# Ledger of designs, part 116: peptides against a protein of PDB entry 2AUS

Target 1, 323 residues: chain A of PDB entry 2AUS
Amino acid sequence: ADIKREVIVKDDKAETNPKWGFPPDKRPIELHIQYGVINLDKPPGPTSHEVVAWIKRILNLEKAGHGGTLDPKVSGVLPVALERATRVVQALLPAGKEYVALMHLHGDVPEDKIRAVMKEFEGEIIQRPPLRSAVKRRLRTRKVYYIEILEIDGRDVLFRVGVEAGTYIRSLIHHIGLALGVGAHMAELRRTRSGPFKEDETLVTLHDLVDYYHFWKEDGIEEYIRKAIQPMEKAVEHLPKIWIKDSAVAAVAHGANLTVPGIVKLNAGIKKGDLVAIMTLKDELVALGKAMMSTQEMIERSKGIAVDVEKVFMPRDWYPKLW

## One batch from the design tools (peptide; made by RFdiffusion4, then SolubleMPNN)

Design b2_p17_6_s4 (from b2_p17_6, 7 letters changed)
Fold by OpenDDE base, seed 3:
Structure b2_p17_6_s4 (fold): chain B 323 residues (1-323), chain A 17 residues (1-17)
Amino acid sequence: as target 1 above (323 residues)
Amino acid sequence: MEREELEKLKEEIDRRT
């Protein structure tokens, strides 16, 4: 997720009107909430849906959605997209995840053997989804990007693991235990990352949200609730981006496909079929869509549909119609 | 939400966590 993507400029003279739109840093608090994502520290106990329901009650919201289910017993990073931003979760669902897990071994294993076997689980693994998953119970491959052993205390192994979306850590631990010959189970699990959201200063609890909402409503102090909510643009930081002319923004905000003449700059390495974020020159999210061209085709062609627009986020009135 | 409703919501969260 932290791969710096090269930015290719097509139009180095393209300017943006500072009076149009609402850049992430310039949104009034009500508008910031309407286009917000909370980096929630989900407590253990509740379901991800119960937590989303509480956030809706706390913040007086009609709609919210989460960036990937955590099991009831699992704590940590749960991105919760608010109101107009609710559908930005589609960018987070396929994003890589990181966890800290406690694995309990069912027998004694030398530490050197634990380390050696766990290293063999870096790369592609075969998993079967658990019974409680809405996913059909077919064998599938998943990527383990890295395993970092943090601590080994007898039969207890604390480790950090980076994984492809929809990797089951419980199943990984079960397979590690089988490979060790003694068996194992997942004692504890915390999610420490979901795409661009991680354990940092933006991570907030449900209690923090209650207090920060109270400070805003009763004391008129916006600072805390403003910091507790990230702009929806945070939820697309890990996607390849295409930046468009001011003259193209209103058309895309009306659901028109992005055509090649509207492109000012774009990330390198976009492939046909990739999910891309369409941005203004002020780094406002206009829409998500499917790339219909590669980066190279978008550079070389003078015309054609560059992006099939799947989901608009920007209101239709933030930029004028220039057609 | 009134302060009392927010406090009840904290208690609801605490009973579930």
Scores: peptide ipSAE 0.401, ipTM 0.900, DockQ to the pose 0.825
Fold by OpenDDE base, seed 2:
Structure b2_p17_6_s4 (fold): chain B 323 residues (1-323), chain A 17 residues (1-17)
Amino acid sequence: as target 1 above (323 residues)
Amino acid sequence: MEREELEKLKEEIDRRT
């Protein structure tokens, strides 16, 4: 469930000038692409890097990046951040993932035993990263948030699984097979969710992007390519947010840290050290940063650094300097 | 990209999927 974070209002009289900025739904098409994220349906076969390279060729882009590697044989949800939004992928790397997996058992197991054992794998599991991972092969704990069995057909088990970032489903299936006493392997894997990106009407193929870009460039029809690209703000929906005064926006866009007087409203439950999104009152992403205070400290204090600004996204000229 | 370059790219994608 997308946990709706409570919003605490600190300044109920703060207004925003409608002439400043470019709200996500009001960007010209060129600007929308420059600050875009594609919810790509990655086909099986290519690497995530090959897919990003194709998107750059299709859309005539200098830069793009993906929100977390899918193996060549794995299909489904691959968020691809474009141009000036490329670095928003850092918000998606630590995000939870969902998969649909087909597990093949190497022996016959009663359905009731399959269901009972798979339920025991909900919660904390110990994993070793695979040999092909750039990650040091140290034992690490990962969370399995849920396992939902969709179908059992003899030795084939189709299931949905929600996991912490960097959980290896192939390793999970191997351990389930060992616990069942017959062994198992991963036959198929599809990613159905990566943080705020899921299988929905925003999911597009590489072929869709080819066709939609062509309709825009040759026929002057921008509607398809506009819908195929999400605003970069989508990539931070799962983060705790801090909304700032118009007078603070230009300073943060110049790389200044957010101070407590600039805060209008914020999510509950921010802890010191959390990754947070700094937003305008028009829900435009200004920057990502590290919380230097809790939500409670940001409410109670009149001064101090609230957020250490790590990455600016907003251009410096969208809001006037009011200092 | 010219139409021919776009078709070649589509064929490149199709050979890898």
Scores: peptide ipSAE 0.400, ipTM 0.901, DockQ to the pose 0.843
Fold by OpenDDE base, seed 1:
Structure b2_p17_6_s4 (fold): chain B 323 residues (1-323), chain A 17 residues (1-17)
Amino acid sequence: as target 1 above (323 residues)
Amino acid sequence: MEREELEKLKEEIDRRT
């Protein structure tokens, strides 16, 4: 379930000038692409980097980046952030993931035993990263949030699994197979969710992108390419948010840290050290940063650095300098 | 990209999928 974060209002009289900025729904198509994220259905076969390279060729882009590597044989949800939005992927890397996996057992096991043992793998597991990961091959804990068995057909077990970022489903299946006493391997894997991106009407193929770009460039039809690209703000929906005054936007867009007087409203439950999204009152992403205070400290304090700004997205000219 | 370059790119994608 998307945890709806409570919103605490500090300044209920704060207004925003409708002439300033470019709200996600009001961006011209070129600007929408510059601040876009594609919910790509990655095909099996290519690497995530090959897919990003193709998207850059298809859409004539200078830069793009993906929201977390899928192995060549793995299909499904690959968020691809475009142009000025490219660095929004840092919000998606730590986000939870969901997969549908096919596990093949190397022996016969009663269904009741399969169900019982797989339920024991909900919670904390110890994993060793595979050789192909850029991560040091040290044992580490990861969370399995849930396992939902979809189908059991003899030795084939189809299941949905929600996991912490950087959980290896192949390693999970290997450990399940050991616990069952017969061994197992991962036959198939599809990613069905990456943070706020899931299998929905926004999911598009590489072929869809080729066709939609053609319709725009040759036929002048923007509708398809506009729908195929999500605003970068979608990529931060799962983060705690801080909404700021119009008078604070230009300073943050210039790379200044967010100070407490700039805050209009914020999510509950922000802790010191959390990754947070700094938003305008029009729900435009200004920047990502590290919370230097809790929500409670941001409410109680009159002054101080609330957020250490790590990455600015908003152009410096969308809001006036009021200093 | 010209239409012919887009079709060549579709074929490149299809060879890898």
Scores: peptide ipSAE 0.410, ipTM 0.904, DockQ to the pose 0.835
Fold by OpenDDE base, seed 5:
Structure b2_p17_6_s4 (fold): chain B 323 residues (1-323), chain A 17 residues (1-17)
Amino acid sequence: as target 1 above (323 residues)
Amino acid sequence: MEREELEKLKEEIDRRT
């Protein structure tokens, strides 16, 4: 999520009309909810699906979806995309994750050996999906971006781990235990990050949502429920972005592919086939799509399809038809 | 949702956490 991407400006004279669209943080509360994502602190006990069902009941929603399953016993960061934002989860599912894990060793191991062996698990690991996973049980590589040992207390090892999406921390701990020669199991697990969502002031409980919804409906106080819901644009912060002219927004909002002339600025390092966010000059999410060109091709070319638009989020009427 | 339905939902959450 923390990959700084250079922004390349293609049209430095492009301006945006302040009367068009609804920028993030400027949406009326009902519209903010319709295009919202909750950074939920999932409690231990319920499934991620039960939690999504409760959020739908609390907020009187027809649709919601989560940014990546947490097991029943696992707590922490569960992004829940609401209503018209529901499909933004497709940006979050492949995003990197961070966890804090408690590993219990089945024997005594010198601290220096624990530290040395755990360091060797940074990088590429081979995993087999657990039996309970809907994923085919093929061996696959996963990246461990970092392991930070927080505490070692005898046989208990508390550590922070950054991982590629769909890395199984339980399997990682099992392999660490094998490498230590004593065996190990996962005692506790909390997810501390899911892409751009982390443990911060935006993290809310189910109880917070109940109370904040009540304050809005009974007392007319929208402040708490407004703060508890992030704009859907938060859910795409980790994606490469392409910013488009006001004149291109309505066409893309109607499901037209983005053509090269519509591009004002873009992130460096886009490759053909990448998932990209199409943004307005006011940082509103128009659509998600597949890059059909590299960044370099989008700069050098005067014409052609830059992005195959897969999912529109923006309403068709926020920007005028200028084509 | 009425206040009583919200409180019942808190209790439902608490029974599962």
Scores: peptide ipSAE 0.406, ipTM 0.902, DockQ to the pose 0.823

Design b2_p17_7_s1 (from b2_p17_7, 9 letters changed)
Fold by OpenDDE base, seed 4:
Structure b2_p17_7_s1 (fold): chain B 323 residues (1-323), chain A 17 residues (1-17)
Amino acid sequence: as target 1 above (323 residues)
Amino acid sequence: SELARRLEEELERRMAE
């Protein structure tokens, strides 16, 4: 999520009509909810599915989905996409994750040895998925991006860890314990980041949502519930973006593939096959799609399919049909 | 709210399991 991508401008004269669309900051509260994502602080105890069901009940919603399962006993950052934004979770599933974990060692180990061995687990690791996982129980590689030891208290090691999606922290701790020669288990786990969603001022509890919804419905105060829900565009901040002409928006919103002439600006470093977000010049999410060209090809070519559009989010009527 | 109370009861039950 922290990867800064250069923006390359193809058409510096392209303007946008201020009367068209609904920018993320200008949506009426009902529309904001329809295109919203909650940065939920999931409590320990319930499943991620149960928490999504409760959010639907609290906010009187028909649909919602989460940006990656947390185990029942695991707390912390669970992005929950609402209503028309529900499908945006596909952008979050492959995103990197951060956790704070408490590891309990089964024997005494000198602190210097703990620090040295844990640093060796930064990089590529081999894992086998647990029995309860929906994935095939085959050995696979995963990346550990960083390990930061926060505290060592005898046999208890508190650490922050950044990992590739689908890395099992329980398995990592087990392997660290084996490498230390004493064994270890995961005592506590909290997810502190899921792609662009982190522990910040946008993190809210289920209780906060109950109160904020009540303030809106009974007291007419929308401010709290508005702040508790992020625009769906937040869920794609970590993706490479392509910004399109106003004249191309309605076509893409109808499910047409994006062609090269529709591009106003784009991020550097797009490769063929990448998941990309198609945006308006007002930073509204139109669709997700698969890049059919690199950034360089999209700059150099005058025609062709730039993006195979897979999921449309924008309503068809926000921008006029200009064809 | 009644909804808040019911949510709390459900959460407490699930944390005890």
Scores: peptide ipSAE 0.023, ipTM 0.551, DockQ to the pose 0.086
Fold by OpenDDE base, seed 5:
Structure b2_p17_7_s1 (fold): chain B 323 residues (1-323), chain A 17 residues (1-17)
Amino acid sequence: as target 1 above (323 residues)
Amino acid sequence: SELARRLEEELERRMAE
């Protein structure tokens, strides 16, 4: 989410019709829910799947999905994509994560040594998935983007850590403990960030959702439930984007691949094979797809398939067919 | 989990109020 991407304009004269589509900030409440993502504060205790099931019950939904599993004992940021937005979680699964962890050391270690050793774990680390993971237990590398020690109290070390998706903090703490020579375990863990979702004013509890849904259904007050649900476009903020002409939107919404002539602007640094978000000029998510060209190729070429469209989100009728 | 069950029961009660 912290990767700043330059925007390259290919067609500076391209305009959008304000009558077409439903921009993220202008959706009726029912439509907003259908294309929504909740930044849920997952409580400790339930599984991520149980929490998704409860949200479906609370909000009377048929479908929902989460942006990356939290263990039962782990609290904090769990993005939950709703209804038509459910599949946007595929953009969140590979996103970086931040945690606050409490590590308990099994022996006394000087604070200077704790700080020095933990700093050495920034960068590439080798991990083996836990036994309980559905992932094959093969050794793999993961990035630790940063470690920030917040507090050291004797054998207790509170720290913030930014990591690549699928980094196991429990395993990291185990390795830190080994490097310190005394051993360590994870006492507490909270996820404070999942890609573009963080601890902010958008973070809501299951109890908040119950109350806010009640206020809407019984009292006719939409404000709270509207604020509790983010537009699905939030879930793709961290992806490289391609903005397309109004004339291309309906074709992509019908599942057509994006061709080079449809591109108005795009982010720099797209590589072939990257997951990209196809956006309207009103920042509406049309589809997710696989880049078939680099940014440079999309600029230089006049024709060809730019994006292999994998998942359409936008309804087919939001934009007219202009072909 | 027992905690998850208790939370579900609490949420169901609040939805019925």
Scores: peptide ipSAE 0.021, ipTM 0.606, DockQ to the pose 0.804
Fold by OpenDDE base, seed 3:
Structure b2_p17_7_s1 (fold): chain B 323 residues (1-323), chain A 17 residues (1-17)
Amino acid sequence: as target 1 above (323 residues)
Amino acid sequence: SELARRLEEELERRMAE
């Protein structure tokens, strides 16, 4: 999410009609909810699936999905995509994560040694998935982006850690404990970030959602529920983007692959096989797809399939069919 | 979990009020 991507303009004359579409900040409340993502503060205790079920009850929704499982005992940032946005959670699965963890050491270790050893775990680490994971228990490399020690109190080490998706903090702590020679276990864990979703003013509880829904339905106050729900476009902020012509939007919204002539601008550094977000010139999410070309190929070529469209989000009628 | 059940019951109560 923190990778700044250059924007390359391919067509500097492309304009957008202000009458077409619904920009993220201009959606009526019902439409905003239909294309929404909640930055939920998951409480400790319930499963991520139970929490999603409660959100559906609270908000009278048919469908919702979460942006990456938190264990029952783990609290913090759980993105929950709503209704028509439900499948946007697939964009969050590969996103980096941040946690605050409490590690308990099984023996006494000098603070200087704790700091030195934990610093060595920044970078690439080898992990084995836990037994409870549906993932095959193969050794795999994962990246630890950073470790920040917040506090050391005897055998208790509070730290912030940024990690590649699918890094197991419990396994990291176990390996740190082995490296320290005394052993360790994870006492507490909170997720503080999932891609573009973090602990900020958009973080809401289940209780907040109950109250905000009542304020809307009983008192006619929309403001709170509107602020509690982010537009689905938030869930793709970390992806490389391709912005398309108004004339291409309806075709992509009907499930057509994006061809090179439809591209107005794009992020640098797209590789073949990357997950990309197809956007309108008003920053509306049209679809997710797989890049079939690099950024350079999309600039140099005059024709061909640029993106294999995997999932459409935009309704078919927001933009006119111009073909 | 018992905690999950209690939270569900509390949320359902608040929704019925």
Scores: peptide ipSAE 0.021, ipTM 0.587, DockQ to the pose 0.871
Fold by OpenDDE base, seed 1:
Structure b2_p17_7_s1 (fold): chain B 323 residues (1-323), chain A 17 residues (1-17)
Amino acid sequence: as target 1 above (323 residues)
Amino acid sequence: SELARRLEEELERRMAE
């Protein structure tokens, strides 16, 4: 999510009509909610599905979905996409995750040895999914991007860990314990990041949502609920982007594939097969799709399908049909 | 609202489990 992507401009003369669309910062509160994502601080206890059900009740919503399951006992960052934005969670599933974990060792180990062994777990690791996982229980490789030891207190090791999506921290801790020779288990776990969502001022509790909804519906104060909900565009910040002409927006919103002539600017480093976000020149999310060309091919070619459009988010009427 | 109160009570109950 922190990777700054270069922006390559294909058409430096392309303009956008300010009367078309609804930029994230200009959505009425009802529309903002319809295209919203909550950065929820999931409490320990409930399942991620129970929490989504509660949010739907609190905010009187028909649909919502979460950006990746947290176990009942696990707290922290759970992105919850609302209503028309519900399907944006597919962009968050493959995103990197960060956790703070408490590991309890089953024997005494010198601190220097703990530090040395844990550093060896940075990089590629082999994992077996737990029995409770819906994922087929096969050995698989996962990336550990970093391990930062925060505190060591005897047999208790508090650490921050950045991991590839679908890395099991419980399994990581088990393997660390084996490598230390004494065994270990996961005592506590909190998710501190899910792609672009992190512990920041946008993190809200279920109690906050109850209060903020009350302030809006009963007191007419929309400010709190507006701040508690992020625009769906936040959920795609970590993806490669392609910005399109106003004349191409309606076609893509109708489910047409993006062709090369529609591209105004794009991120560098797009590969064929990448998940990409199709954006307006006002940074509105039109659709998610699969890149059918590299960035270089999209620059060099004058025609062809650039993106196979998989999920449309923008309503068909926000931009005029110009074909 | 009565709904908000009931949801809060349910939330507190579930957090205590």
Scores: peptide ipSAE 0.023, ipTM 0.574, DockQ to the pose 0.089

